# Peptides against a protein of PDB entry 7RZF: the designs that were tried, part 48

Target 1, 358 residues: chain A of PDB entry 7RZF
Amino acid sequence: PFQEEHLKQLYKIVPIKDIRNLYVTFPIPDLQKYYKSNPGHYLGHLIGHEGPGSLLSELKSKGWVNTLVGGQKEGARGFMFFIINVDLTEEGLLHVEDIILHMFQYIQKLRAEGPQEWVFQECKDLNAVAFRFKDKERPRGYTSKIAGILHYYPLEEVLTAEYLLEEFRPDLIEMVLDKLRPENVRVAIVSKSFEGKTDRTEEWYGTQYKQEAIPDEVIKKWQNADLNGKFKLPTKNEFIPTNFEILPLEKEATPYPALIKDTAMSKLWFKQDDKFFLPKACLNFEFFSPFAYVDPLHCNMAYLYLELLKDSLNEYAYAAELAGLSYDLQNTIYGMYLSVKGYNDKQPILLKKIIEKM
Target 2, 358 residues: chain A of PDB entry 7RZF as posed
Amino acid sequence: PFQEEHLKQLYKIVPIKDIRNLYVTFPIPDLQKYYKSNPGHYLGHLIGHEGPGSLLSELKSKGWVNTLVGGQKEGARGFMFFIINVDLTEEGLLHVEDIILHMFQYIQKLRAEGPQEWVFQELKDLNAVAFRFKDKERPRGYTSKIAGILHYYPLEEVLTAEYLLEEFRPDLIEMVLDKLRPENVRVAIVSKSFEGKTDRTEEWYGTQYKQEAIPDEVIKKWQNADLNGKFKLPTKNEFIPTNFEILPLEKEATPYPALIKDTAMSKLWFKQDDKFFLPKANLNFEFFSPFAYVDPLHSNMAYLYLELLKDSLNEYAYAAELAGLSYDLQNTIYGMYLSVKGYNDKQPILLKKIIEKM

## One batch from the design tools (peptide; made by RFdiffusion4, then SolubleMPNN)

Design b1_p11_3_s4 (from b1_p11_3, 4 letters changed)
Fold by OpenDDE base, seed 3:
Structure b1_p11_3_s4 (fold): chain B 358 residues (1-358), chain A 11 residues (1-11)
Amino acid sequence: as target 1 above (358 residues)
Amino acid sequence: ETIHTGKPKWS
């Protein structure tokens, strides 16, 4: 485990690739024994959330961050890490202290709201869906993985332990959240901008880096992180499927899409799944407009329209993705293409939202 | 995005 001397450290690292990353790392207790409640997953879900009022949404709005990942990572035996990793913009590289302040503001918001059972339930449901409909893995890889986790989980639970949540443990969530403090932080900034500004070389890979103590004044600023009113807990994910019924194959099911509706304004083709037998569907819509590609102006207007539409749908995109739904919008020479894919149960909800924004 | 705890590959 890291001793106090290893905390409150800043590492400036020179990458080989042109990347800009920030790693904010907290040592946490070994949570392996708590796999049934998985408090680290709960916190990772919220900290790594991409919806409105999320940490990422705010940092993106500032132009500082492109992507954010939050969660637990295994360390050595007896300890773990909680890591918040962000992809930095050039501007974000100049605002690392402020980015980390926002992280602590969000963490403070989580403390203020306390553990939410409904959030745990969503995580449980999402993981249950992921387990139930897990894709087939390559046998060799899967066997090796299972063999590797047999020392962590009971044999009876080895297949389910990484997925199925069983216990809401607000005490453990609070325990982990209490470790996410400025006094426990380790910061690594990865950027080529540190080239020629380093004084150490890593022994194994020859990575150039500089280690510095984080100033006490900066730690104090982070400790005094206030509640930022822009941060909110996510809304309930309405896209989580609950119905997984598979309709029986129709007697007249065709191996090809059949025309089931033909009108002056629309044609509808349908093909039932005769192969996978999953509670999933692919909805594909082609919209035809004689104006979409009539001239360069209309073409650009159609493009702009779709970009605006996509932007207006961003609030749903992440929640839909988490729930195993996706959509795609594309310009075509004939008009527009819309695709909605994933679990069929909540596709009508997503489709309705798309249409309402159109 | 959540970091899935990939168990350490014992290098």
Scores: peptide ipSAE 0.020, ipTM 0.529, DockQ to the pose 0.103; fails the geometry check
Fold by OpenDDE base, seed 4:
Structure b1_p11_3_s4 (fold): chain B 358 residues (1-358), chain A 11 residues (1-11)
Amino acid sequence: as target 1 above (358 residues)
Amino acid sequence: ETIHTGKPKWS
């Protein structure tokens, strides 16, 4: 277990690759026995959320961070880590202390709001969907994986244990949140900018690094992290599918798309799935405009329009992705292409939002 | 994005 001497440490690490990463690590108890409630997943879901009011959204808005991942990681026997990892911009590398302050502000927001059962339910539902519609794996790889996880889970649950949440445990969520404190932090900054500024070499891989104690003043600043009004819990994910009904094959199902609507303004082709039998659909729209590619100006305007549209849809992209929905927008020589893919149940909701932004 | 112990659960 990490002793006090291992806490409040900053590691400056020289990578082989040109990468800039920040790892904010907290030692936490071994949560393996709590896999049915998985409090680390709950916190990882929120801390790693990418929607409006999220930690990532704020850090992106400042130009400091590109990506964020949060969650639990296995340690040695009897302990785990909770890690917040961000990809740093060049500017973000200069604002690491402020980035970490924002992390603690978000964590403080989570403490203030307390554990939310609806968030747990969403995680449960998402994991259940992922389990139910899991792709077929290669037997050899699957068997090896199952053999490995048999060390952690009962035989009866080995197939479901990684997916199915069963118990909302606000006490465990609070317990983990209580470990996510500045006094328990280990910070690693990975950047080539530390080249020639290190004094230690890692024994196994020869990684150059410098270890420093985080100043008490900095720890105090993080301990005094206030509630940042920009941070909000995510809204309910409206894209989570709830209906998985597979419609029976039509008697006259064609092996190719059939034209089911033909008007002066629109043509609609339909093909029912006759192969996969999944509650999924692909909606493809081709919009034609005689102005889209008539000249360079119109072409650029069409491009700009799509970029702005994509930007305006970013608020939904993450929630849709989590729910197994995706969309794609592309310029064509004739106009615009839109694709909506994934679970069919909530595709109309996503499509409506796209159309409303158009 | 969430760090999952194992394969990304949310495909």
Scores: peptide ipSAE 0.017, ipTM 0.545, DockQ to the pose 0.270
Fold by OpenDDE base, seed 5:
Structure b1_p11_3_s4 (fold): chain B 358 residues (1-358), chain A 11 residues (1-11)
Amino acid sequence: as target 1 above (358 residues)
Amino acid sequence: ETIHTGKPKWS
């Protein structure tokens, strides 16, 4: 376990690659025994959320961060870490203290809202879907993985333990959340900008770094993180599939797409899945416009339109992705292409959202 | 993005 002397430390690290990263690390208790409730996953889901009102959304809006990952990581025996990792912009590198302040503001928001059973239920449902429709893994790799995790889980649960949540434990969520405090923080900033400004070399990899104590004033600033009104819990994910019914093969099912609708304005081809038998579909739409590629102006206008459309759909993109739905929008020489893929149950909802933004 | 508690398939 980290002693007090190991907390409230800042590490400035020189990378080999041209990367800018911030790691905000908290020591937490070993949560392995709580795999059925997985409180670290709950917090990682919220802290790492990318929807409106999320930590990432706010940090992106400021131009400080490109990506964010939050969650628990295994440590040594008897302890774990909770880590918030962000990819920094050049501007973000200048605002690390403020970025961390925003992290603590979001954590404070989570404290204020308290554990939400519906969020746990969504995590449970998402993980159940992921388990049920898990892709086939290479047998050798899979067997080795299973053999490794047999040390952590009962034999009867070894296949399900990493996926199937069973118990909502708000007490454990609060326990972990209580460890996410400025007094427990370890900060690492990774940037080439620290080259020539380091005084230590890591023994194993020769990584140059500088270690500094975080000033008490800065810790106090983070401890006094207020509720930032821009932070909100995510809305319920409407894209989580609940119906997994697979329709029987039609008697006249063809091995190729059949034209099932032919009108002056539209043609529709359909092919039933005859191979995988998954509750998934691929919807592909080609839109034709005589103006799409007439001249450079129209081409650029069509491009701009599509970029604006993509931007307007960003609010749904993450929630859809979490639920195993994806969409793609592309300009074509004839107009535009739209693809919607994933679990078929909620595809109509996503498609409706796309059409409403068009 | 969530750090999955399952062994991240470090690809």
Scores: peptide ipSAE 0.017, ipTM 0.562, DockQ to the pose 0.176
Fold by OpenDDE base, seed 1:
Structure b1_p11_3_s4 (fold): chain B 358 residues (1-358), chain A 11 residues (1-11)
Amino acid sequence: as target 1 above (358 residues)
Amino acid sequence: ETIHTGKPKWS
């Protein structure tokens, strides 16, 4: 168990690889027994969200952070950690205190809004989809994993316990959120810029580091984190599939794509799935333009157009990905290529959004 | 992105 002397500490760590990372760590109670509600996953989903009004969105807008992950991690026996980890830019390395301030502002926003049952329901639905359509794993690896988790879950639930949420527990969400305070923080900064500036060596791996107490003034600054109006809860994820019906294979189903529409302006090919029998589809579109590759200027304009289009679609990309949808946009010598893949139920919604931005 | 249980502390 971390004693008070282990809290409010800053570690400056020299990595072997050229990486810049920030780890903001909070000791939390062991949440293993609460796997049916999984309050750590709820908070990780929100803190690690990448949509508009998220912590990552704000930190990216400032050029300080590239990626963010948040969630629960196993600790030693009887306790866990909640960790917020970010990949730092060179500029972000200079603004670590402000980055952490924004983390606490986001956490304060979560306190102000309180636990949201609809967010829990989305997590439940996403996890249920992930469980139902889980890919086949290698038997040996899977068996070893199951054997390991039998120590934590009842035999009858061992297959479902990591996925299926059953209970909305706002009290447990608030309990974990109450542990995410500046007085409980451990900060680690990983950067080669600390080379030659360390005074300690880790015994097991020889990692060079420096340990410092975080100044009380900095802790107070984080404790006084106000509500930042830029932070908002995510909107409902419209891409979560709800229909998983698999249509019967047609009697005249061809082993190859059949031409089902042929017009002066379009050709449509269709192939029904006869192999996987999943509620998934692949939509592929080739757009032809005589101007796409006519000269270097038009080529660069077409490239720039697609980059701008991709940028304009970023607001949907994360929500679509969480829901098992993906899209790809590419320049071709004939024009452009669009692919939409994943669960078929909400593909029309994603496709419509793409076309509306085009 | 969400950190799942069991991910290493340091990459």
Scores: peptide ipSAE 0.017, ipTM 0.559, DockQ to the pose 0.109

Design b1_p11_4_s1 (from b1_p11_4, 7 letters changed)
Fold by OpenDDE base, seed 2:
Structure b1_p11_4_s1 (fold): chain B 358 residues (1-358), chain A 11 residues (1-11)
Amino acid sequence: as target 1 above (358 residues)
Amino acid sequence: MSPWPPKPTLP
């Protein structure tokens, strides 16, 4: 286990690849016994959220971060880590202290709001969907994985333990949040910009690094992180499927798409799934405009329109993706193409939002 | 992205 001397440390690491990463690590208790509540997953879901008012959204708006991941990581027996990892921009590399301040501001927001049962329920539902409709894995890899998991879970639960949440434990969420403090932090910055500025070499891989104590003034700055009014909890994810009914095969089901609507303004083809029997659909729309490709100006206008539309839909993209929905928008020589894919239950909601932005 | 951090091979 980490002693006090191992905390409040900064590591500057030289990578082989040209990458810029920040790792903010906290030692936490072993949460393995709490797999039915999985408080680390709850916190990872919120800290790693990409929607409006999220940590990532704010850091992206400043041009400091491209991606963010938050969650628990296994340590040795008896302890774990909670890690917030970000992909840094060149500008972000200059603002690491401020990035970490924003992390603590978001964590402070989570403390102020307290554990939310509805968020836990969403995590539970998402994980249940992921388990129920899990793809087949390669037998060799799957068997090896299960054999490893048998060390951690009862035999009866070994297949479900990584997915199915059972218990909302606000006490455990608060316990983990209490460990996410500046006094417990270990920071690693990975960048080629540290080449020639390191004084140590890692024994196994020869990685060059420098270790420094984080100044007490910086720790105090992070400890005094205020509530940033830009940070908000996510809204409820309306895209989480609740209906998984597979409709019976129609008597006249054809092996090919059938034309079911033909009008002056629209044609509709339909093909029922007769192979996979999943509660999923693919909706494909081709919109025709005689102006879309009439000249270079109109072509560029159509392109610009689509880019603006995509940008305007970013607020829904993450929530839809979490719920197993996706969309794609493309320019065509005839106009535009829209595809909506995933669980059929909430596709109409996503489609409506797309059309309303159009 | 999955809320599960990629296994950082941190030394």
Scores: peptide ipSAE 0.006, ipTM 0.468, DockQ to the pose 0.261
Fold by OpenDDE base, seed 1:
Structure b1_p11_4_s1 (fold): chain B 358 residues (1-358), chain A 11 residues (1-11)
Amino acid sequence: as target 1 above (358 residues)
Amino acid sequence: MSPWPPKPTLP
């Protein structure tokens, strides 16, 4: 485990690739024994959330961060890390202290709200879906993986332990959250802008870096992180599938899409799945407009319309993706193409949201 | 699964 002297440290690292990353790391207890409740996954789900009121949403709105990932990482035996990693913009590289302040404001929001059983239930449901409909893996790779995780899980649970949640443990969530404090932080900034400004070389890979103590005034600033009213818990994910019924194959099922509706304004083709037998569907819509590609102006207007539509749908994109739904919007020479894919149960909800924004 | 960032080669 890190001693006190290893905490409150800043590392400036020169990468080989042109990347800008921030790593905010907290030493935490070994959570492996708590796999049935997985408090680190709960916190990673919230801290790494991309919806409205999330940490990422605020940092993106400021132009400082492109992507954010949060969660528990294995350390050595007997300890783990909780890491928040962000991809920095050029502007974000100048505002690292403020980015970390916002991280602590979000963490403070999580403390104020306390552990939420409904969030745990959503994580449980999502993981159960992921387990139930897991794709086939290559046998060799899968066997090697299972052999490795047998060191951590009982034989009877080895297939389920990484997925199935069983117990809501608010005490463990609070315990981990209590470790996410400024006095327990290690910060690494990765940027080529530190080239020629480093004084140390890593022994194994030759990575150039500089280590500095984080000033006490900065630590105090982070310790005094207030509640930022822009941060909110996510709303319930309405896209999580609950119905997995597969309808029997029709006796007269055709190998090709059949025309089931033909009107002056629309044609509808249907093909029942006769191959995969999954509770999934692909909805494809082609919208025809005589104005879409009549001239360069209309073509550009149609393009801009779709970009604006995509932007307006971003609030649903992350929640839909988590639930195994996706959509695609494209310009065509005839108009517009829309595709909705994934679990069929909640596709009508996503489709309705898309159509309401159109 | 929360996408884990690749192990930063942190010293």
Scores: peptide ipSAE 0.005, ipTM 0.481, DockQ to the pose 0.210; fails the geometry check
Fold by OpenDDE base, seed 4:
Structure b1_p11_4_s1 (fold): chain B 358 residues (1-358), chain A 11 residues (1-11)
Amino acid sequence: as target 1 above (358 residues)
Amino acid sequence: MSPWPPKPTLP
């Protein structure tokens, strides 16, 4: 376990690859025994959320961060880590202290709001869906994985333990949140900009690094993190599927798409799934416009339109993705192409959102 | 103990 001397440390690390990463690490208790409630997953879900009012959304808006991942990680026996990892921009590399301040502001927001059962329920539902409709894995890999996880879970639960949440434990969420404090932080900054500025070499991989104590004034700034009114809990994910009914195959089901609507303005082809029998669909739309590719100006306008449309849809993209929905928008020589894929239950909701933004 | 934060495995 980390002792006090290992806390409030900053590591400046020289990577082999040209990457810029920030790792904000907190030692936490071993949460393995709490896999049925998985408080680390709850916090990882919120801290790693990409929707409006999220930590990532704010950090992106400032141009400091490209991606963010939050979650628990196994340590040595008897302890774990909670890690917030971000991909830094060049500008973000100059604002690491401010980025971490925003992390603590978001964490403070989570403390102020307290544990939310509805968020846990969404995590539970998402994980249940992921488990239920898990793709077939190669037997060799699957068996090896299962053999490995047998060390951690009862035999009866070994297949479900990584997925199925059972218990909302606000006490455990609060316990983990209480460990996510500036006094417990370990910071690692990975950048080639530290080349020639390091004084230590890691024993095993020869990685060059510098270790510094984080100044007490910086720790105090992070301890005094306000709520920052820009941070909000996510809204309920409206894309989480709840209906998994598979309709019976039609008697006249064709092996190819059948034309079921033919009008002057639209043609519709339909093919029922006769192979996978999943509660999923692929909706593909081709929009035709005689103006889409008539000249370079119109072509560029069509491109710009789609880029703006994609940007306007970013607020839904993450929530849809979490729920196993995806969309794709492409320019074509004839106009535009839209694809909506995933669980069929909530596809109409996503499609409606897309159309409303169009 | 390796001073390195263990490489965050992507959750």
Scores: peptide ipSAE 0.006, ipTM 0.451, DockQ to the pose 0.090; fails the geometry check
Fold by OpenDDE base, seed 5:
Structure b1_p11_4_s1 (fold): chain B 358 residues (1-358), chain A 11 residues (1-11)
Amino acid sequence: as target 1 above (358 residues)
Amino acid sequence: MSPWPPKPTLP
């Protein structure tokens, strides 16, 4: 385990590739034995959330970060890490201290709100769906994976252990949150901007780096992180499917889409799934407008409209994706194309939201 | 990637 001398350290690392990354790492206890509650997954879900009021949303709004990943990572035997990793913009590279401050502000918000059973339940439901409708893997890879995880889980649970949550353990969530403190932090900044400014070489890969102690004043600033009123817990994910009923095949089901509605304003084709028997659907809409491609101005206006529409839908995109729903919006020479895919149960909700923004 | 139902080919 890391000793005190290994904490509150900043590493400036020169990459081979032109990348800008920030890694904020906390040593945590081994959580393997708590796989049924998975407190690290709970925290990773919230810290890594991309919806309104999330850490990523705020950091993106400032132009500092492109992507964010939060979660537990395996260490050596007897300990793990919790890591927050962000892809930095050029501007974000200049604001690393402030980015980390925002991380601690969000963590402070999580402490203030306390563990939420409904969030755990959503994670449980999402994982259950993922398990139930898991895609077939290549047998060789799957067998090797299962053989590996047999060292960590009982034989009877080996297939379910990575997915099925069973126990809400607020005590364990709080325990992990208590480790996510500035005094326990290890920071790594990866950027080519450190080229020629390093004094050490990593033994195995020859990576150039500089190690510095984080100043006590900076640690203190992070320790005094406020709640930042821009941070809020996500809303309940309304897109999580609850109905998985597969309707019987219609007697007259054709192998091709059948025209089931024909009007002056619309045509509707339908094909029932006769192959996969999954509680999923694909909704495809083609909107026709004589103005969409009449001249360069209208074409550009149609493009701008779709970009604005996509932007307006960003608030739902992440929640829908988590729930196994997706949408796509494209310009066509005839107008606009919309596709909605995923579990059929909540597709009407997503579709309604899309149409309301249109 | 989960096998999606094939995109209905609109006639």
Scores: peptide ipSAE 0.008, ipTM 0.453, DockQ to the pose 0.029

